# Peptides against a protein of PDB entry 9GMZ, part 182

Target 1, 343 residues: chain A of PDB entry 9GMZ
Amino acid sequence: TGFPLELLTRPATERLAYFENYTVAHPRLKEVYEILMRTIAEPAGASFIFVYGASGVGKTTLRLRVEQKLTELALPKLESDRARVPVVGIEAIAPESRYFNWKEYYTRALITLEEPLIDHKFDYGVRGISRDNFGKINVESKVVAPALRRALENALIHRHPDVFFVDEAQHFGKVASGYKLQDQLDCLKSLANMTGILHCLLGTYELLTFRNLSGQLSRRSVDIHFRRYCADSPEDVQAFKSVLLTFQQHLPLAETPNLVDHWEYFYERTLGCIGTLKDWLKRVLSDALDREATTITLKDLQKRALSVAQCQKMFKEIQEGERQLSETEADVQNLRSALGLGA

## One batch from the design tools (peptide; made by RFdiffusion4, then SolubleMPNN)

Design b2_p20_3_s1 (from b2_p20_3, 7 letters changed)
Fold by OpenDDE base, seed 4:
Structure b2_p20_3_s1 (fold): chain B 343 residues (1-343), chain A 20 residues (1-20)
Amino acid sequence: as target 1 above (343 residues)
Amino acid sequence: AAAIQAQLAAMPQVPDPAPL
């Protein structure tokens, strides 16, 4: 079944919003979703979950789907527990400076935890944190990072989410020295330990550096690899073509474009990353709607495609991440052999 | 409850991919 045909009579903004809000439950997304949901339900003493994969694989989509499901499952309990937030998710911003801004991170986390939808007023115990008349948190410039951390710890304890998501978490790693990276990891560990809240860090393969630097996190972390679709796998190619067919049916255009016949070109310019594919199609759809076009053409696709140079760069970053994981799998086999457990 | 229900209703749908 395609998009609702009534959308063809609707404004371009509503047609675009339909496609933006459309998500294909593709096999890799389902697999990672099920693993993540089970891990959140039964963390088995884990304090961290690492979800890593290529840029544009769909990690933000995964987060939003888990947030939706946790909120739905919590809804019956939220009537009795007005303090509870079922889930909280933030995006880590790349620092403009060589130093991660913890003050800004804690401020954003506090603002997200205390959305205006929460009627239950909480006192952070920190001077210079207030709510305006609209329920929005204001943090005065004089409030220092250690005070904001304590406010966030108290807010997380009081709101007791099932998980705290940090998207684009590789941005914690943008510190010019390995020593400063360890200090940041120890800061995150301490926040998880002090609150008792499970933290899920979503990011690129740069998160593997975080995993390897912390032998104490290894005992208290669960790792989830969000794989791209690989062109050397017939099953992955079939899944990728099925995603193209689905998007083709859900583009709110008068004439259904043939995306499936161009699957190799879509694969070449997305590297099997469904988020990259969706973002590309969204840009092309926007351009088509602005022109009142009945369909999209190969020329429209080419105009909004990533360059070959961008794809080559992204592919090198993916290959390095996939290599590091393959080495880790070999290290597990070597460890098992050395322990006498066999391959 | 009503605000959370409105937020959930505004969230994207997750349909299965079309079979080839």
Scores: peptide ipSAE 0.042, ipTM 0.755, DockQ to the pose 0.063
Fold by OpenDDE base, seed 3:
Structure b2_p20_3_s1 (fold): chain B 343 residues (1-343), chain A 20 residues (1-20)
Amino acid sequence: as target 1 above (343 residues)
Amino acid sequence: AAAIQAQLAAMPQVPDPAPL
């Protein structure tokens, strides 16, 4: 199964959009998807889910898949409950300033939560929050963060999503001192507790710092590790090659490129991260379409590859995260052994 | 429902994870 051959006669923009919208189901994505869906359905008193893994492993793809599935499952109920939103997802932005912009966070969350509901006005009980004639939320500059928080709390209670996603959640940590990071987590915990809405934070291994700083979050959180593919695992190498095979079949080019024969080079420049692989192939496809090329070559791949220095930096960040998890697993095992509970 | 359906239709149709 490959791309629709009719795409070869379509504009470059439509051909690129096809590949951008195409998602390969891969074993780690499936595993984490099933765990996340089950955890959302049965949170067992958890208020948080942490999904952590390498940058470019596919966390945003996972989020979008779960958002789609939760919406599909809710659809029959949304006909009777016009107030309900099944899911809400935002991306955390790295603040330009030394302080996390809670006003911007609450504004963005409120806008995203209410986007599906253009026809269904809600009174937020806050002056300076309105909807225009097109149903778009307008937040006046005079509205302060505590008022936006109350508006978001009221909207989350009224819309009752099954989960609230925060993608790139490591950005809460990059700008704050460790003390301020705890304050940020306590704010998020308070929002989850006040609304009764399950929060899912997706991010890099920097999220492990969040888990360790709040002994109260750890008691009410579920952790999900989204692993990369490892070159030392024959099964992981086979899965990675299968992803390359699938992508080469879905590149809307006249001649199917042989990506699989270059699997080691793809692995070297992606570290086994499928999102990084997809984004690389998108850049190379865009260049190929711009020059009306029939295929892509190794030379075309090399032009858009991450540098060795970038890969070495990313690999160090991955190794540190994987090490911290391995130490935590060993500490749990040592504690169990010391308690006489066995393995 | 209709706006959510339109949002679903605009979301990339990502097929359920088929075995590779």
Scores: peptide ipSAE 0.110, ipTM 0.795, DockQ to the pose 0.019
Fold by OpenDDE base, seed 1:
Structure b2_p20_3_s1 (fold): chain B 343 residues (1-343), chain A 20 residues (1-20)
Amino acid sequence: as target 1 above (343 residues)
Amino acid sequence: AAAIQAQLAAMPQVPDPAPL
């Protein structure tokens, strides 16, 4: 079914919000969702899950959908266990300097963990952390990073989420020198071990460099590759066209635009990344609504497309990530051959 | 619980792609 036709009489802001909130459960998203949900349910002694893929592939959409599902599954138990939070998810901030801001990370994690109006006042064991009359955490500026860490450890133990999500986790790797990057990994590993909480790090292919620095993480991590759609796969092309058809039906415009006939141009400017496609269509829809246009044209698409230079840069980053994974797959085959297991 | 239910109700649906 397409968009609700009543939206055509609604304000442009409501029409745009409909499309912004509309999500397509495309095949790669479903596959990664099922693997991630199964891994969270049965971590088999893993302390980390790494979800990596191209920028704009849909990792944040995956996180939000898993957060929703874990919350739905926990609802019946939340009446009896009022202290429990089903899931916590944060986005890692890009470092403004050569150092990751752990104080900010711990503060944001604490705030997010306590945003649910949980009647149970928890003492974080740290002076300068309080709740206001609305249940929001206030962290005084004088609170140091080691104290915020202890507060987060205590809060994670008390709230016992099924998983702790960190989106844009490649930002942990944007730190000066290999030694400091190892210290960041050991910091995260220690947090997971001290709390007993499974951590899921979502990020770009830059996350592979972070993952590969710790041979100890390799024994306690699960890897999930969130692939883009590839134009050399007929099945991937068909899935990408199906996504275009779905978006075409869900653009709240008087005349349904023909997106499917332009699939090659959409592929050229998104590299098979559905998040990039959605963000492009959102920009074009916003422009169309501002003009009170009845439909979207190829010229409207061209006006909001990523430049060829942007696509070339993004494609180079994808190719480097896909190459590193292919080398890892070859290393697995070489290891199997060296063990006498065959290719 | 009520705040979590309100958050869930505000979350967008994730429909399947239409077949070609």
Scores: peptide ipSAE 0.020, ipTM 0.647, DockQ to the pose 0.063
Fold by OpenDDE base, seed 2:
Structure b2_p20_3_s1 (fold): chain B 343 residues (1-343), chain A 20 residues (1-20)
Amino acid sequence: as target 1 above (343 residues)
Amino acid sequence: AAAIQAQLAAMPQVPDPAPL
């Protein structure tokens, strides 16, 4: 099954939007989705979930699909519980300064919790937080971070989401010292404990630093590794080729391009990361639609590919993250051996 | 509810990968 053929007569914007919205249920995405959904349903006393993996592996796609599913599952209950928000998702922003902007974080979280469609006005008990006539939250510049934290705690308790997602959560780690990172983790831990809301942090392998700094978080966290496809695994290569075939069939062009024959080049320039692959194909599709082209050529792919230098940098970052995980697994095995527990 | 339903209905399904 390919794209709807009627798209070929539709505007370029609609053809591009079709591909942009199209998601492949590739094996690693499906696996991590099922683990994450089960963990949200049965957290077993966990306060945190860590989802880590390479940049461009598809973590944002995972989050959006879980948010969709949790919203769908909650919909029958939202008619009776008009205060409930089923899920909240924010993106952590890289600090412009040596300090994480907690005021901005709390403000963004509050704005996201306060979807205009929630008829139930909540009083935050904080002066300078108001709703406009459209139900949008306005936070006055005079409101300080501790007041915004209390407002967020009250909002999370009142809206009781099944999970609070923080995408790009490695940005909490982008502070000048390990002590400040610990203080930030203790702040997040305190927020989760005070609200009783499960937090899911999605990010790069830099999130492993969060796990290592807090042995107490490790006891109250579930870890989910979102792996890339590896070229040394025949099964992973087959899955990657299947994704290429699927995208080939879902590019809304008059002539189906042969992406599968170029699988090695796609692997070289994506490192087995499906998000990176999709974003590349979006750029190439946009260019093809702008030219009213019937198909995509290898030359069109080459024009929008990441450079070899970018791929080498990304690969080094992946190898360092995979190494840190392998060391942790080896340390556990060494500990088990030293305890006489066997393999 | 109706706007959430419309948003959910507008969200594309996640198809399985094409078999090779």
Scores: peptide ipSAE 0.025, ipTM 0.718, DockQ to the pose 0.063

Design b2_p20_3_s2 (from b2_p20_3, 10 letters changed)
Fold by OpenDDE base, seed 5:
Structure b2_p20_3_s2 (fold): chain B 343 residues (1-343), chain A 20 residues (1-20)
Amino acid sequence: as target 1 above (343 residues)
Amino acid sequence: MEAIQELLAKMPEVPDPAPL
């Protein structure tokens, strides 16, 4: 089944919004979704979940779908517990300075945790945190990071989310020294321990550096690798082609473009990352709608493709991450063998 | 409650990819 044909008579904005909101349950997304949902339901004493993979693999799509599902599952309980928030999700921002801005992090977390949809007002006990007439949190400039931390700890305890998501979590690592990275992880670990709230950090392969720096976090973390599709795997190539077929059927254009015949070019410019593919197709669809075009051509695709230099850079970052994982897997097997545990 | 239900009702399904 393709897109609803009625969309062809709708404004370009509605046609674009349809494709933006369209999500394919591709095999790797489904696998990671099932593992993540199971781990959130049964954390087995874990305080952290690390979800790592290539930029543009689909981590934000995964997060949003898990947030949706956790909210749906919590609805019956939210009738009896009006203070509860089922899930909280924030994006970590790359600091402009050489230092991670904890004040901004805590402020964003508080704002997201206390969205206007929460009928039950909470008193943070912190001067300079207020709600406006619309229920939005206002944090005065005079409020210091330690006070915001206490407010967030109290809010997380009171609202008791099933998980706290941090997207782009590799930005915690953009600190001028490895020593400060440990301090950042110990700070996050302390927040998780003080609140009893499970934290899920989503990010690039730079999150592996976080995992390796704290042998105490490794004992209380679950790792989830969100893999790209690999061109050397016939099954992965078939899955990637199936995603292209699905997207071509769901582009709201008068003539269905043949994307599948160009699968190698799509693979070359996405490295098997479905998020990168979707974002490319969104840009091309937007251009086609602006021109009132009936279809998408190879020239339209080429105009919005990532450059070869961008793909080479991304591929080098992927290869380094995949190498670090392969080395870690080999080290685990070597350790097991040395302990007299079977492979 | 109603506002959360309205938000959830606007979220599209996640279909499986088309068979080749």
Scores: peptide ipSAE 0.057, ipTM 0.757, DockQ to the pose 0.063
Fold by OpenDDE base, seed 4:
Formats: C-alpha cells, sequence, structure tokens
Structure b2_p20_3_s2 (fold): chain B 343 residues (1-343), chain A 20 residues (1-20)
C-alpha cells in the first residue's frame, strides 16, 4: 500500500504528476458518483442534473471520473458508431462583463465536442467555423452567438453524448439582474430540449438560485448534494482521517509524513473539502520536491495553507448553502404534513 | 479509438481510502 517506490528515483515532475493524478474513492465521492451514474443511465425525463457543494469539495474530480466511466462503457458502441461522443465536459468561465459570454461558452463547447480523437469530420453548417490541418476548430471573430448555438445544437445531435457537463456552472448566475438569470436558464433549457441531451451543471451552492427561479426546471431536474465532511459527525471524521492516511502513503517522498496526527489542522484549513486538501498537499509536495526534501514538515504545510480569513469566508459561504438546503428539506416535510402525507 | 484508449489509460483506477 503506497506509491510505487521507483518514483523516488524519478524526476520531480513525474513524482508530482503521480500525486496530481492520484484520486481517493472517499465515501462522499463514491456516494455522489453512484447517484450521478444512475441518474445519467435513467434520467426519467429529467433534462438537468444539478450537482452542488462547497468550493473544493471535489466536483471536478467527480466529473472527470464520470467522464472516464461513461467513455469506458461506450467503447463497444464507439466501434460501430464513430460519430458518437459518449460525454462532453466543459468549465464555465466567470464573465469579464456584466453579461455571460454565450459566444465563448458555445465556442468552448464546440472545441470540446471535436477534440482530435474523433476521426469523422462534421460540417457545422455555419460559415466561419473551420478546422486547421491538426483538426482543431477555429471560430472566426465575426461568427455571432446564435450561429454558434446552431452549430452546437447540430454537433450535440450528431455526437449524441449521454450527458453534457458544465463545471463551475454558478458563473451563469453572476449576472447583475434576476431577469438576466431567467433568460440564461431559458437558453440552457432550450438547448437541452432542442438537442435531447441531458445537461449536468456542477457548481457551488450559488446553483441553488437556479432551482428557485424556475418551477418548470425543478420538475425536470435532479438535485445531487455533494456534502463536505463535518467535524460533528464521528463517521465523517473517520472518513477524513482515512483520506489523510491515504494521501500520506501516496506522497512520493523518502520519509512518509504523519498527516493523520495533524488532522484537526487539516480540517480547520480545508473545512472537510477533499479537493482543497489535495490542492494544498500538491502545493506542499511541489515545494518539497523543489528543495529535494525527504519529507513534509508542519512549517511546509503552514507556508501553503489557506489563511484563517480565507477559511472564515469560505465557511460562511458553506453555512449559507447548507442552511438553504436544510430549509428546503424542512419545507418539503411541512408540505407533506400539510398534504396529509404522514411520515 | 486508440487515442480514447490512451486517454483512459492515463486515468488510473480510483482506489478506496486506506483503513485506519
Amino acid sequence: as target 1 above (343 residues)
Amino acid sequence: MEAIQELLAKMPEVPDPAPL
């Protein structure tokens, strides 16, 4: 159990890449993975899946592992259907302007749908979209967002992915007026309806604002809460310590650091978010490898830790999201009780 | 096909966490 010992003789870049690519199947990741895979297989007329949770909980890791699994499951079908893409995943970027950049969103979605792994040339039916000699899509600056949307609709229909992932999807909500957020949701809903492709939006608790804006989306959406580990749960504390033990065994250093003895400090500076933990350990490992250090010290950890002020801010954002979910669960119980649906 | 298999080969299996 642990990293391959041969890594100790390898370059720092390979040692770092090993840890970067290392993923732990921690209980919350496994639970959300199983729910998400089941929901993708049997969407039951849903057009949207919302996966929400704290920043750094591991949503991008979840996405990448689902993308991998859907690709593996599709391999036998991809031999017969060379036009098929099993899954598409993009990251939404924060708009530089007061408006979400739909042109940039559609351009990135098109680029991702046509990664050079697909031998079959598709004609988008849109002037100013071309492929270079390397198969990379080029979109001319003159191509307008409605034309890129039609190109994406055609590409999604032709490639027929089982799901379309949008990571950091809270960035759709960063529009200064409630009216513009509804228009964006109606735009996404229309894209899902026109293509027949299931959309999975992954993001922070800011995604809960999308659920509240459309009683029509709520009837065609599945919600998945990716919870952090809580220090008030003994089971969650044990799971968090088990993840620390796993990471200490998989840090490619000559001397295994004792991370588990510092579990409270790791919890304080990650809020129970495993992605935040992994990113912290990655930074500390990089610093250790650059110094040719045999191990990681508490001083090395402290140098790359989030500040107390950053953790306090992140914790307030988490508490507000967890509160909104708890209120929704209570409202469901109150509604059931008011309907005479007993417990 | 080969390039998809090569992409999948770059993503190792996800191990269960170590028992305490």
Scores: peptide ipSAE 0.108, ipTM 0.766, DockQ to the pose 0.063
Fold by OpenDDE base, seed 2:
Structure b2_p20_3_s2 (fold): chain B 343 residues (1-343), chain A 20 residues (1-20)
Amino acid sequence: as target 1 above (343 residues)
Amino acid sequence: MEAIQELLAKMPEVPDPAPL
């Protein structure tokens, strides 16, 4: 099954948008999706889910697909409970200063909770938070972070989402001291406990610092590792080639390019990260459409590839994250052995 | 509700990868 052939007669913008919206349910995405959906349905007293993995592995794609599915599953209940929001998803902003901007975080979370699709107006109990005629939240400059927190707590309790997603959550860790990082985690933990809402933090391997800093979070968190494909695994190589074949069939070009024969070059420049692969192919497709080209070539791929230096940097960051996970698994086995529990 | 249904209807299905 390939792209709709009618796209070849459509504008370049529609052809590009087709590929941008195209998502492959590759094995690692399915595995993490199933674990995440199960954990959201049955949190077993967890207050947090940590989803960590390489940059460009596909965490944002995972989030959007879970948000879609939770929304679909909630539709029958939303007829009877017009106050309910099934899911909330935000992206954490990198702090411009040594301090995380909690005012911005709470404001963005409130705006996302209150998209105009909700007929039921909620009073936040906070002066200087209003809605326009389109249901959009306006927060006056005088509203302080503690007041925005109370508004968010009240909104989360009233809207009762199944999960609160925070993408790029490693940005909470970009604080000048370990003490301040603990305060950030205690703040998030308090928000989850006060609202009863499950929080899912998605991010890079920098999220492992959150696991190590709070032995109390570990008791109330579920960890999900979103792995890349590894070239030393025959199964992972086959899965990666299958993704290349799928993208090859779904590039809206007159002549199907041969991507699969170049799988090693695609692997070298993506490190087995499907998001990085998709973003590369999007750039190459855009260049091909701008030239009215019938296909893409190896030269077109090379023009938009990450540099070897970029790949080497990304690979070092991946290896450090994978190492920290392996050490944690060994520590669990050592603890089990020391307790007289078999491995 | 209609706008959520319209949003969901605009989201493409997630197909399985092509078999090799």
Scores: peptide ipSAE 0.057, ipTM 0.743, DockQ to the pose 0.063
Fold by OpenDDE base, seed 3:
Formats: sequence, C-alpha cells, structure tokens
Structure b2_p20_3_s2 (fold): chain B 343 residues (1-343), chain A 20 residues (1-20)
Amino acid sequence: as target 1 above (343 residues)
Amino acid sequence: MEAIQELLAKMPEVPDPAPL
C-alpha cells in the first residue's frame, strides 16, 4: 500500500504535508510506546519517567503519539470533566545564558496546558496572568518566576493531566555548575511532588548526566532507553530496511524510488535513527517537488545527507551514551552479585 | 473539545513497516 495516487495531481505543499504527517510504527517505537503507556497508567509511585536515546531516534514522534492516545482514552471522561486536560507536552529550550529560564518554562507550560480549554476560565490566583478575548493566556512581563510556578502548580492540580511531557529535557543540564543543576532537579522534583503529576523527561543521552546527579530522583524515576537500530543486529537491519520500504512507498512521487537498495548509505548517514531518516527524506522530497521531479535519485539523497563529519560527531555522542548505560548495567549486576542476588 | 479533536485529527494513524 502506498500514498494516495490523487496526491500526484495536488500542489507540492499538500504532497509534502502528506509525507511530513506520515509516521511509521517501527519496532523500537512500538516497544518504547508500550512501555511508556504502561508506565503512565501504572507509575507505581514514580514521579519521573526518563526517556533517553540518540538525537533523531524519534522521541518527539513517541511523545506526540502518546499525547494522542492519552487524549483518545480521556475523551469519555472529558465530556463530564471539562476542567481536565489529559496530557500536557512542552519542549525545553536551550538556555541562551548560563541559567535556565524558569520564567519562560512556566509561561510556556501554562500556555500549553490551558490552550485546549479556551472556553473554561481558570483563576491562577496570580496577578498579571489573564486571558484575552480569544481565550489565549497572556502573561505580563512583571510576573516573576515564583508566581508563575504557583500558577502552574495550581493549573496542574486543577487540570490533572496523566503526564507532563518535557521534550529536549537535556537542556535542563546545560547550566554552568553542578550546584545549579541540583537546584534545577530539586525544582522539578518539588513541582512533581506538589502537583502529584507524573513528569516525563525526553532527551538525548546528555539527559543521563542530569538523571545521575540525583539519587533521590533515581528512587522515584522509571528509565526508558529508546535505542537506535544497530547494523550488527540482523533483526535491526531488517527493521530498518522495512522502514525504508515503507517510506519509499509513501513518497508522493510519480515513480517510486528504490531506497532499500541504498540501505547501507541510509544507515551510514542516520546511524539507525528513524527521525533523522524521515527528516532527510523530507528535505529530499521538498527539493524533488520544487523541481517537479518524477522520482528521487542517489544524487538527490547525497545533496541533503548529513556530512560524514556530522555523522562521526553524532556517533561519538551515541557511543558515549551507550557506554554509560552498559557500565550502569554492569554496576547493577555487580551490586546484585555483591548482595548475593543471583545473576 | 473541538481544539482537542482538531489536534487528534491532525495526527494520522501510524502504520506498521512494510514487509520485505
């Protein structure tokens, strides 16, 4: 099954939008999705979920699919409880300074939390937070971070989402000192504890450094490793090829390109990360549509590929993250053995 | 509710990978 053939007569914008919206349920995405959905349903006293993996592995796609599913599952309850928001998801912004902008974080969280509920006014108990005539939240510049935090705490308690998602959460770790990083962890921990809302932090392997700084968070966190596909695994190679086959069938072009024959080149330039693959194909499709091309060639792929230097940098970051996890698994095994727990 | 439904409507189904 391929793309709807009617797209070939549609504007380039519609053809591109079709592919942008097209998602593949690849095995690693399904696995992590099932673990995450189960953990959200049964957090077992966890206050945090850490989802970590390579850049471009598909964490944002995972988040959006979980947000969709949690919303669908909540629909019957939302008819009776119009104050409830099933899920809230934000992206953490990299700090321009040595300090994380908590004011901006709380503002964005409040805006995102209340956007679905334009018709249902909530009093935040904070002066300088209002809704405009269109129900959009406005936060006056005079409102300070502690006041925005109280407003967010009140809103999270009132709206009671099943989970609070923070994408690109490694950006919390991008601060000038370990002391300030501990203060940030304590701030997040306090927000989760005060609201009773489960927090899911999605990020790169840089998130492990942040996670490992708090032995107290570790006691109340669930870890989910979103692995890339590995070329040394025949099963992972087969899954990666199946994803390429799916994408080639869903590129809205007159002639189906043979992407599968180039699987090694796709693997070399994506490191087995499906998000990186999709973004690459999106750029190549956009170029092909702009040229009114009937298909995609290897030259078109090469023109939009990540450079070898970019791939080498990304691969070193992945290897360091995978190494840290492997060492942690060995440390767990050593601890179990030292405790007299069987291997 | 309409805004949530519109958000859901913008997210198409997630198909399985095509078998090789």
Scores: peptide ipSAE 0.035, ipTM 0.660, DockQ to the pose 0.064

